# Peptides against a protein of PDB entry 6PSE: the designs that were tried, part 61

Target 1, 78 residues: chain A of PDB entry 6PSE
Amino acid sequence: PSEEEEYARLVMEAQPEWLRAEVKRLSHELAETTREKIQAAEYGLAVLEEKHQLKLQFEELEVDYEAIRSEMEQLKEA

## One batch from the design tools (peptide; made by RFdiffusion4, then SolubleMPNN)

Design b2_p16_7_s1 (from b2_p16_7, 5 letters changed)
Fold by OpenDDE base, seed 1:
Structure b2_p16_7_s1 (fold): chain B 78 residues (1-78), chain C 78 residues (1-78), chain A 16 residues (1-16)
Amino acid sequence: as target 1 above (78 residues)
Amino acid sequence: as target 1 above (78 residues)
Amino acid sequence: MSDEEIRAFFEEILAE
C-alpha cells in the first residue's frame, strides 16, 4: 500500500481526539507554508524590479558606447 | 468572539464525520499551497539567474566603454 | 514565461 492509502485508512479509522490533533497540525502547516509562499512572491517581485533597473542602465550604456565607438571609427577613417 | 475562537470551538465540538472532511480539505489546501510556493521559488531563481547574466554583460560593457573613453581622451589631449 | 507573466503570478499570490 502507498503512504497515501495508509494515511487515508488512518483518517478513516481515527478517533475524534486524533482527528482534532490532525486538524491542528494541518492548520499550522498550512499557515506556515502560506507565509513562505508570500515571502517567495515578495522576493521574486523585488528581483524582477532589480533586473528591470539593471536592464535600463545597460541599455543606456549601450547607447553611450555606440556613440563613442562611432566617433572613434570616424576619426580612424579620416 | 474572533473567527479563530469560533473555528476552535467548531473543531472542539465537531463530530468525526466533519473532522475527517476537514482533514481532507486542509490536506488539499496544503498540497496546493505547497505547489504554489515551489513554483514561486523556481520563478524567483530563474529571474535571479537572468539578472546575474545581465550584470555580467553590463560589467563587460563597462570595461569596453572605459577603454574606448580612455583612448578617445588620449587622442583629444594630443 | 515572460517577466510580465512571472510578475502577474507573484502579484496574484500577494493579492490573496
Scores: peptide ipSAE 0.661, ipTM 0.875, DockQ to the pose 0.949
Fold by OpenDDE base, seed 5:
Structure b2_p16_7_s1 (fold): chain B 78 residues (1-78), chain C 78 residues (1-78), chain A 16 residues (1-16)
Amino acid sequence: as target 1 above (78 residues)
Amino acid sequence: as target 1 above (78 residues)
Amino acid sequence: MSDEEIRAFFEEILAE
């Protein structure tokens, strides 16, 4: 049987005391996992913002670069 | 009493059938939350990689820009 | 996924 099937059997055959303990365990794990999920989302949004700012800086530099390149090209053609 | 205290009492007074149902509910929510957490982490890593690549491109452009700037400066000083 | 889709995903998590 799969681990899931074995676990299902354990739950089915469990005494109330075990079941209460399992509810407590699962509740705790759910709370922690939820917090971690939230932290991951917050971090992801921060990185997205950083990437966006970097993109803007890159585009600005490209404009400046093209301006200088064009000026140099004109000087070379003269 | 807090919601947590009320829930704790519910678990304490619960019949085995309710407890088994609660274990099932919590297990399902934990599985879904875990999947979402993993997905959030994966997306975060992808964005980090994109930001890193953009940073490398930016640094390369800065080098090229400084080269042209320096050349132009030399021409202006002549 | 686009940045917009990723953002939406994160924002959905934070809206819970």
Scores: peptide ipSAE 0.661, ipTM 0.875, DockQ to the pose 0.948
Fold by OpenDDE base, seed 2:
Structure b2_p16_7_s1 (fold): chain B 78 residues (1-78), chain C 78 residues (1-78), chain A 16 residues (1-16)
Amino acid sequence: as target 1 above (78 residues)
Amino acid sequence: as target 1 above (78 residues)
Amino acid sequence: MSDEEIRAFFEEILAE
């Protein structure tokens, strides 16, 4: 039997005391996992914003670079 | 009584059938929340990598820009 | 996934 099937059987045959303990355990793990999920999402959004700001800076530098490059090219052609 | 206290009392007084159902519910929610947490982490890492690549490109462009800027400045000073 | 899709995913999590 798979671990899942074995666990299912355990739950089915469990006494109320075990079941109450399992509810408590699962509730705790769910709360922790939920918090971690939220933290991951918050962090992800922060990184997205940082990437966006970097992209804007990069695009600005590209404009400046092309301006100077073009000017330099024109001077060499004269 | 708080919702938490009320829930705790419910669990304490619950019949085995309710407890088994609650274990099943919580297990399901935990599995889903865990999957979402993992996905959030994976997406966060992907964005971090993209940001890193962008940073490298930005730094390379900065080097090229400074080279041309410096050359142009030298020509203007001559 | 696009950045917009990733953003939406994160925002959905935070909206729960």
Scores: peptide ipSAE 0.662, ipTM 0.875, DockQ to the pose 0.988
Fold by OpenDDE base, seed 3:
Parts: C-alpha cells; structure tokens; sequence
Structure b2_p16_7_s1 (fold): chain B 78 residues (1-78), chain C 78 residues (1-78), chain A 16 residues (1-16)
C-alpha cells in the first residue's frame, strides 16, 4: 500500500485521542505554512519594487548615455 | 470565548467521524497552502533573477557611460 | 507571467 493508503487506514482505525492530536498537528503545520506563504509574498513584492526602481534608473542612464554619445559623435564628425 | 477556544472545545467534544473529516479538511488546506507557498517562492526567485540581470546590465552601462563622459571631459578641457 | 500578474498574485495572498 502507498503511504497515502496507509495513512488513510491509520486515520480510519485511530482512536479519538489520536485523531485530536492529528487535528492539532495539522492545524499547527497549516498555520506555519500560511505564515511562510505570506512572508514569501511580502518578499516577492519587495523585490518587484526594487526591480522597478532599478529599471527606472537604468532607463534614465540610457537617456543620459545616448545624449553624450550623440554629442561625442557630432564632435568627431565635425 | 474566542473562536480558537470554541474550536478547541469542538475538537474535544467531537465524535470520531467528525474528527476524521476534520483531518481530511486540514490535510487538503495544508496541501493547497503548501502549493501556493511554493509558487510564491518560485515567482520570487524569478523576479530576483530578472533584477540581477538588470543590475548587471546597469553596471555595464555605467562603465560605458563613465568612459564616454571622461573622454568628453578631456576634449572639452583641451 | 508579467510583473503585474506576479504582483497581483502576491497581493491576493496578502489580502487573505
């Protein structure tokens, strides 16, 4: 039998005391996993913002670079 | 009583059939939440990689910009 | 996925 089938059998044959303990265990794991999910989302949003700011800086630098490049090209061709 | 206290009481007084159903419910929610957590982590990593690549491009452009700026300054001062 | 889609996904998680 698969681990899933064995677990299902265990749940079916378990006494109430074991079942209550399992509910408690699962509730704890769910709470922890939920917190980790939230933290992952918070970090993800932070990185998105950082990337956006970097993109703006990059685009600004590209404009400045092209301006100087163009001026330099004009000077060299004169 | 808080919702948590009420839930705890419900679990303590519940019949085995309800407890088995609750184990199943919690297992399902845990699986879903775990999948969402993993997906959030994957998206976060993807954004991090994109930010890193953008940073490398930005740093390369800064080098090129400073080179042209310096050359231009030399020409203007001559 | 676009950044906007990823943002929406994270915001949905945080809206829970």
Amino acid sequence: as target 1 above (78 residues)
Amino acid sequence: as target 1 above (78 residues)
Amino acid sequence: MSDEEIRAFFEEILAE
Scores: peptide ipSAE 0.661, ipTM 0.875, DockQ to the pose 0.945

Design b2_p16_7_s3 (from b2_p16_7, 7 letters changed)
Fold by OpenDDE base, seed 4:
Structure b2_p16_7_s3 (fold): chain B 78 residues (1-78), chain C 78 residues (1-78), chain A 16 residues (1-16)
Amino acid sequence: as target 1 above (78 residues)
Amino acid sequence: as target 1 above (78 residues)
Amino acid sequence: MSDEEIEAFFQAILAE
């Protein structure tokens, strides 16, 4: 049997005391996992914002670089 | 009483049938929340990797830009 | 996925 089928059998045959403990365990794990999910989303948004700002800075530098490169190339061809 | 205290009382007074249903509900929510957390982490890691690659490209361009800028400045001062 | 799709995904999580 799969672990899921074995767990399902345990739940079906469990005493109320075990079931209450399992509800408490699952509630705790759900709360922790939910917090971690939220934290991951907050972190992901922060990194997206940082990447966006870096992209803008990079594009600005590319424009400045191409301007100087073009001027330098013109001077070498003159 | 808080919602948490009310829920705790419900769990303590619940029949085995309700407890089994609650274990099933919480297990399902935990599985879904875990999947979402993992997906959020995967996306966050992907964005972080993209930002890192962009940072390397930016730093390389800064070096190239400063080299050309310095050469151009030397030519202007000569 | 695009950055906009990833952003929307994260915003959806935070809107829960």
Scores: peptide ipSAE 0.659, ipTM 0.876, DockQ to the pose 0.946
Fold by OpenDDE base, seed 1:
Structure b2_p16_7_s3 (fold): chain B 78 residues (1-78), chain C 78 residues (1-78), chain A 16 residues (1-16)
Amino acid sequence: as target 1 above (78 residues)
Amino acid sequence: as target 1 above (78 residues)
Amino acid sequence: MSDEEIEAFFQAILAE
């Protein structure tokens, strides 16, 4: 039997004291996992914003670079 | 009493059938929340990698830009 | 996925 099937059997045969302890354990793990999920989303949004700002700076530098490159090419051709 | 205190009292007074159903509910929510946490982490890492590659490209362009700017300044000063 | 789709995913988590 899979671990899932064995766990399901354990839950069905368990006494109320074990079931109460399991509810408490699962509630705690759910609360912690939910907090970690929220934190991961907050960090992800921060990185997205930083990437966006960097992309804007890169595009501005590309425009400035092409302007100087074009001016330099014109001076060399004359 | 707080909702937490009322829930704790419900768990203590509940019959085994309710407790088994609650274990099943909490296990399901924990599995879903865990999957979402993992997916959030994976997306965050993907954005970090893209930001890193963009930063490398930006730094390379800065070097090329400063080289042309310096050459142009030298030509104007001569 | 686009950055907008990833952002929407993170915002959905924070809206829960």
Scores: peptide ipSAE 0.659, ipTM 0.874, DockQ to the pose 0.948
Fold by OpenDDE base, seed 5:
Structure b2_p16_7_s3 (fold): chain B 78 residues (1-78), chain C 78 residues (1-78), chain A 16 residues (1-16)
Amino acid sequence: as target 1 above (78 residues)
Amino acid sequence: as target 1 above (78 residues)
Amino acid sequence: MSDEEIEAFFQAILAE
């Protein structure tokens, strides 16, 4: 049997004391996993913002670079 | 009593059938929350990689820009 | 996925 089938059987055959302990365990794990999920989302949004700011800086530098390149080209043509 | 205290009392007084159903519910929610956490982590890593690539491009452009700026400055000084 | 889709995903998590 799969681990899932074995676990299902354990739950079906378990005494109330075991079931209460399992509810407590699962509730704790759910709370922790939920917190980790939230932290991952917060971190992801922070990185997205950093990437956006970097993109804006890059685009600004591209404009400045093309301006100097164009000026240099004009000076070389004259 | 807090909702947590009321829930704790419910778990303590619950019959085995309710407890088994609660284990099933919590197991399902934990599985879904875990999947969302993993997905959030994967997306975060993807954005980090994109940010890193953009940073490398930015640094390369900075080098090129400084090269042209320096050449232009030298031409103006001469 | 686009940045907008990723952002929406993260925002959905934080809106829970």
Scores: peptide ipSAE 0.658, ipTM 0.874, DockQ to the pose 0.947
Fold by OpenDDE base, seed 2:
Structure b2_p16_7_s3 (fold): chain B 78 residues (1-78), chain C 78 residues (1-78), chain A 16 residues (1-16)
Amino acid sequence: as target 1 above (78 residues)
Amino acid sequence: as target 1 above (78 residues)
Amino acid sequence: MSDEEIEAFFQAILAE
């Protein structure tokens, strides 16, 4: 039997005391996992914002670079 | 009483059938929340990698820009 | 996925 089938059987045959303990365990794990999920989302949004700011800086520098490059090219041709 | 205290009382007084259903519910929610957490982590890592690549490109462009700027400044001073 | 899709995913998590 799979671990899942064994677990399902355990739940079916379990006494109330075990079931209450399992509810408590699962509730705790769910709360922790939920907090971690939220934290991951918050962090992900922060990184997205940082990447966006960096992209804007990059695009600004590209404009400045092309301006100087163009000026330099014109000076070399004259 | 807080919702948490009410829930705790419900678990304490619940029949086995309710407890089994609650274990099933919590197990399902935990599995879903875990999948979402993992996916959030994967996306976060992908964004971090993209940001890193962009940073490298930015730093390379800064080097090129400063080189041209310096050359231009030297030409203007001569 | 696009950045917008990723952002939407994260926002959906935070909206739960």
Scores: peptide ipSAE 0.659, ipTM 0.875, DockQ to the pose 0.949

Design b2_p16_7_s4 (from b2_p16_7, 6 letters changed)
Fold by OpenDDE base, seed 2:
Structure b2_p16_7_s4 (fold): chain B 78 residues (1-78), chain C 78 residues (1-78), chain A 16 residues (1-16)
Amino acid sequence: as target 1 above (78 residues)
Amino acid sequence: as target 1 above (78 residues)
Amino acid sequence: MSDEEIRAFFQAILAE
């Protein structure tokens, strides 16, 4: 039997005391996992914002670079 | 009483059938929440990598820009 | 996935 099938059997045959303990365990794990999920989402949004800011800076620098390059090219042609 | 206290009382007074159903519910929610957490982490890592690549490109452009700027300044001083 | 899709995913998590 798979671990899942064994677990299902355990739950079906379990006494109330075990079931209450399992509810408590699962509730705790769910709360922790939910918190971690939220933290991951918050962090992900922060990184997205940082990447966006960096992209803007990069694009500004590209404009400045092309301006200087063009000026330099014009000076060389004269 | 808080919702948490009421829930705790419910669990303590619950019949085995309710407890089994609650274990099933919590197990399902935990599995889903875990999947979402993992997915959030994966996306976060992907964004971090993209940001890193962009940072490298930005730094390369900065070097090129400073080189041209310096050359231009030298030409103006002559 | 696009950044927009990723953002939406994160926002959906935070909206739960």
Scores: peptide ipSAE 0.668, ipTM 0.876, DockQ to the pose 0.948
Fold by OpenDDE base, seed 5:
Structure b2_p16_7_s4 (fold): chain B 78 residues (1-78), chain C 78 residues (1-78), chain A 16 residues (1-16)
Amino acid sequence: as target 1 above (78 residues)
Amino acid sequence: as target 1 above (78 residues)
Amino acid sequence: MSDEEIRAFFQAILAE
């Protein structure tokens, strides 16, 4: 039997005291995992914003670079 | 009493059948929340990598830009 | 996934 099947059997045969303890354990883990999920989402949004700002800076520099490159090229062609 | 206190009382007074159902419910929610947390982490890492690559490209362009800028400045000073 | 899709995913989590 898989660990899942063994766990299911344990739950079925468990006494009320064990079941109450398991409810408490699972509730705690759910709360922690939920907080971690939220933190991951907050962090992800922050990184997306940072990437967006960097993209804008890159595009601005690219425009400036092409302007100078073009000016240099024109001077060389003259 | 708070909702937490009411829930705690419910768990204490619950029959085994209710407790088993609650274990099942919490296990399911924990599994779903865990999957979402993992997915959030994966997306966050992907965005971090993209930002890093963009940063490298930006730094490379910055070097090239400064080279051309310096050359242009030298020509103007001559 | 696009940045928009990723953003939507994160926002959905935070909207819960």
Scores: peptide ipSAE 0.667, ipTM 0.876, DockQ to the pose 0.948
Fold by OpenDDE base, seed 4:
Structure b2_p16_7_s4 (fold): chain B 78 residues (1-78), chain C 78 residues (1-78), chain A 16 residues (1-16)
Amino acid sequence: as target 1 above (78 residues)
Amino acid sequence: as target 1 above (78 residues)
Amino acid sequence: MSDEEIRAFFQAILAE
């Protein structure tokens, strides 16, 4: 039997005391996992914003670099 | 009473049939929340890696830009 | 996925 099938049988045969403890355990794990999910989303949004700002800075530098490169190339060809 | 205190009382007074249903509900929600957390973490890591690669490219461009800028400045001063 | 799709995914999580 799979772990899921074994767990399902355990739940079906469990006493109320075990079931109450399992509800408490699962509630706690759900709360923790939910907090971790929210935190991951917050971090992800922050990194997306940082990447976007970095991309803007990179594009500005590319424009400045190409301007100087072009000027330097023109000076070498003249 | 808080929702948490009311829920705790419900769990304490619940019949085994309700408790088994609640274990099933919580297990399902935990599985879904876990999948979402993992997916959020995967996306966050992907964005972090992209930001890191962009930062490396930016730093390389800064070095190249400063080299050309310095050469151009020297040519103007000579 | 695009950055916009990833952003939408994170925003959907935070909207829960």
Scores: peptide ipSAE 0.668, ipTM 0.877, DockQ to the pose 0.944
Fold by OpenDDE base, seed 1:
Structure b2_p16_7_s4 (fold): chain B 78 residues (1-78), chain C 78 residues (1-78), chain A 16 residues (1-16)
Amino acid sequence: as target 1 above (78 residues)
Amino acid sequence: as target 1 above (78 residues)
Amino acid sequence: MSDEEIRAFFQAILAE
């Protein structure tokens, strides 16, 4: 039997004391996993913002670079 | 009583049928929350990699820009 | 996925 089928049988045959303990365990794991999910989302948004700011700086430098490159090319061709 | 205290009483006084249903509910929510957490981590890692590649490109352009700027400054001072 | 779609996904998690 799969672990899932074995777990399902355990739940079906379990006494109330085991079931109450399992509810408590699952509630705790759900709370922890929910906090970790929220932290992952907060971190992801922060990295997205940093990437966006870096992209703006890159595009600004590209404009400045092309301006100097064009000026230099004009001086060499004259 | 707080919702937490009321829920704790409900679990203590619940019949086995309710407890089995609650284990099933919590297991389902935990599985969904876990998938969302993993997906959030994967997206965060992808954005982090893109930011890193962009930073490398930015630093490369910065070197090229400073080279042209320095050459242009030398031509103007001579 | 676009950055906008990823942002929306993270924001949806934080709005829960």
Scores: peptide ipSAE 0.667, ipTM 0.875, DockQ to the pose 0.950

Design b2_p16_8_s1 (from b2_p16_8, 8 letters changed)
Fold by OpenDDE base, seed 4:
Structure b2_p16_8_s1 (fold): chain B 78 residues (1-78), chain C 78 residues (1-78), chain A 16 residues (1-16)
Amino acid sequence: as target 1 above (78 residues)
Amino acid sequence: as target 1 above (78 residues)
Amino acid sequence: MARLEALEARAEALER
C-alpha cells in the first residue's frame, strides 16, 4: 500500500475531531505555500527586471565597443 | 463576520462527509499550489543564472572596452 | 517571461 492509499484510508475511517484538525492543518499549509509561491514569483519578477536592464546596458556597450574597435582598426590600416 | 470566521463555523458544524470532502479538496489545492511554487522557484533560479552569466559577460566586455578606449586615447595623445 | 507573468497575475489574485 502506498502512503497515499494509507492516508486515504485514514481519512475515511477518521472521526470528526480528527477531520476538523486535518482541515485546519491543510488550510494552514495551503496559506503558507500560497504565500511562498507569491514570494517566489515576486522574486523572479525582480530578477527578470534586473536582467532586462542589464541586457539593455550590455547591448549599448556592445555598440560602443564595436564603434571604437572599428575606428581603431581603420586607424591601424591607414 | 469575516469570511474566515464563517468558514471556521462551517467546519465546526460540518458532518463527517463534508469534512472528508474538504480534506480531499484542500489536499488537491495544496498539491497544485506546491507544484506552482516549485515551478515559480525554478523559473526564478533560471532567470537568476541567466542574469549572472550576462553580468559576467558584461564585466568582461567592460574590461575589453576600457582597454581599447585607453589604447585609443594614448594613440591620439601621441 | 510570459509564464512568470501568468504566475504573478495568479498570485496577485490569490492575495486579494
Scores: peptide ipSAE 0.247, ipTM 0.842, DockQ to the pose 0.064
Fold by OpenDDE base, seed 1:
Structure b2_p16_8_s1 (fold): chain B 78 residues (1-78), chain C 78 residues (1-78), chain A 16 residues (1-16)
Amino acid sequence: as target 1 above (78 residues)
Amino acid sequence: as target 1 above (78 residues)
Amino acid sequence: MARLEALEARAEALER
């Protein structure tokens, strides 16, 4: 049997005291995992904001670069 | 009483059938929250990689821009 | 959960 099937059997045959302890354990793990999920989301958002600001700076530099490149090309052709 | 205290009382007074259902519910929520946590972490990593590549491109463009700017300044001063 | 939803909304706005 799979570990999942063995766990399901354990839950079906368990006494109320074990079931109450398992509810407490799962509630604790769910709370911790939820906090970790939120932290991961917050980190991802922070990196996304940094990427967005960098993209704006890059696009501004591209405009300035093309302006100077075009001026330089005109001077060389004349 | 707080919602937490009311929930704790419910768990203490619950029949085995309710407790088994609650274990099943919490196990399902934990599995889903775990998948969401992993997904959030993978997304954050992907954005970080994109930001890193953009930073490299930005730094390369800065070098090219400063080279042309310096050459242009020399031509104007001569 | 409300905090997570706010973060997701902000992320979607930045992805545009």
Scores: peptide ipSAE 0.276, ipTM 0.846, DockQ to the pose 0.032
Fold by OpenDDE base, seed 5:
Structure b2_p16_8_s1 (fold): chain B 78 residues (1-78), chain C 78 residues (1-78), chain A 16 residues (1-16)
Amino acid sequence: as target 1 above (78 residues)
Amino acid sequence: as target 1 above (78 residues)
Amino acid sequence: MARLEALEARAEALER
């Protein structure tokens, strides 16, 4: 049987004392995992914001670059 | 009493059938939350890589821009 | 940019 099936059997055959302990364990793990999920999401959003700002700066530089390139080209043609 | 204290009392006084159902519920929520945590982490990593590549492109453009700017400056001084 | 917006929306949803 799979680990999941074995665990299911354990839960089915367990005494109330074990079940209460398992509820406590799972509640704790859920709380921790929830906090970690939120933290991971916040980090991802922060990086997204940084990337977005960098993209804006990049686009501004592209415009400036093309302006100078165009000016240089005109000067060379004259 | 706090919600946590009330929940603790509920678990303490609960019958085995309720406890088994609660283990099942918590296990399900933990699995879902774990998946969401991993997904959030993967997104953060992907965006971080994108930001890094964009930074490299930005730095390359800065070098090119400064080269043209310098050339233009020299031409104006001459 | 469309991808960025989608990812931001997903991240915000996970934060709530």
Scores: peptide ipSAE 0.237, ipTM 0.838, DockQ to the pose 0.035
Fold by OpenDDE base, seed 3:
Structure b2_p16_8_s1 (fold): chain B 78 residues (1-78), chain C 78 residues (1-78), chain A 16 residues (1-16)
Amino acid sequence: as target 1 above (78 residues)
Amino acid sequence: as target 1 above (78 residues)
Amino acid sequence: MARLEALEARAEALER
């Protein structure tokens, strides 16, 4: 029997006291996991915002670089 | 009474059938929330890796830009 | 959930 099937049997045969304790346990774990999920999402967003700003800076530098490169090339060809 | 206190009373006074249903509900929500947490973490890691690669490219371009800028400045001053 | 949805919406906007 799988662990899932064994757990299901426990739930079916459990006394009210065990069931109440299990509800409490699961509620606590759910609250904790929910907090962790939100934290992970917030972290991911922060990194994404940093990446976006870096990309904008990179694109700006690329434009400036091409301008100087072009000017330098013209001077060398003249 | 707070929602938490009201829920606690429901759990204390609930019949076994309700408690079993609540265990099932909470187990499902926990599994789903856990999956979502992991997904959020994986996403954040992926973005972090992308940001890191972009930063390396930016630093390389910055070095090249400064080299050309310096050469151009020398030509203008001569 | 509303807070998480707001974060997801912002993330999607930044990815475009």
Scores: peptide ipSAE 0.275, ipTM 0.846, DockQ to the pose 0.031

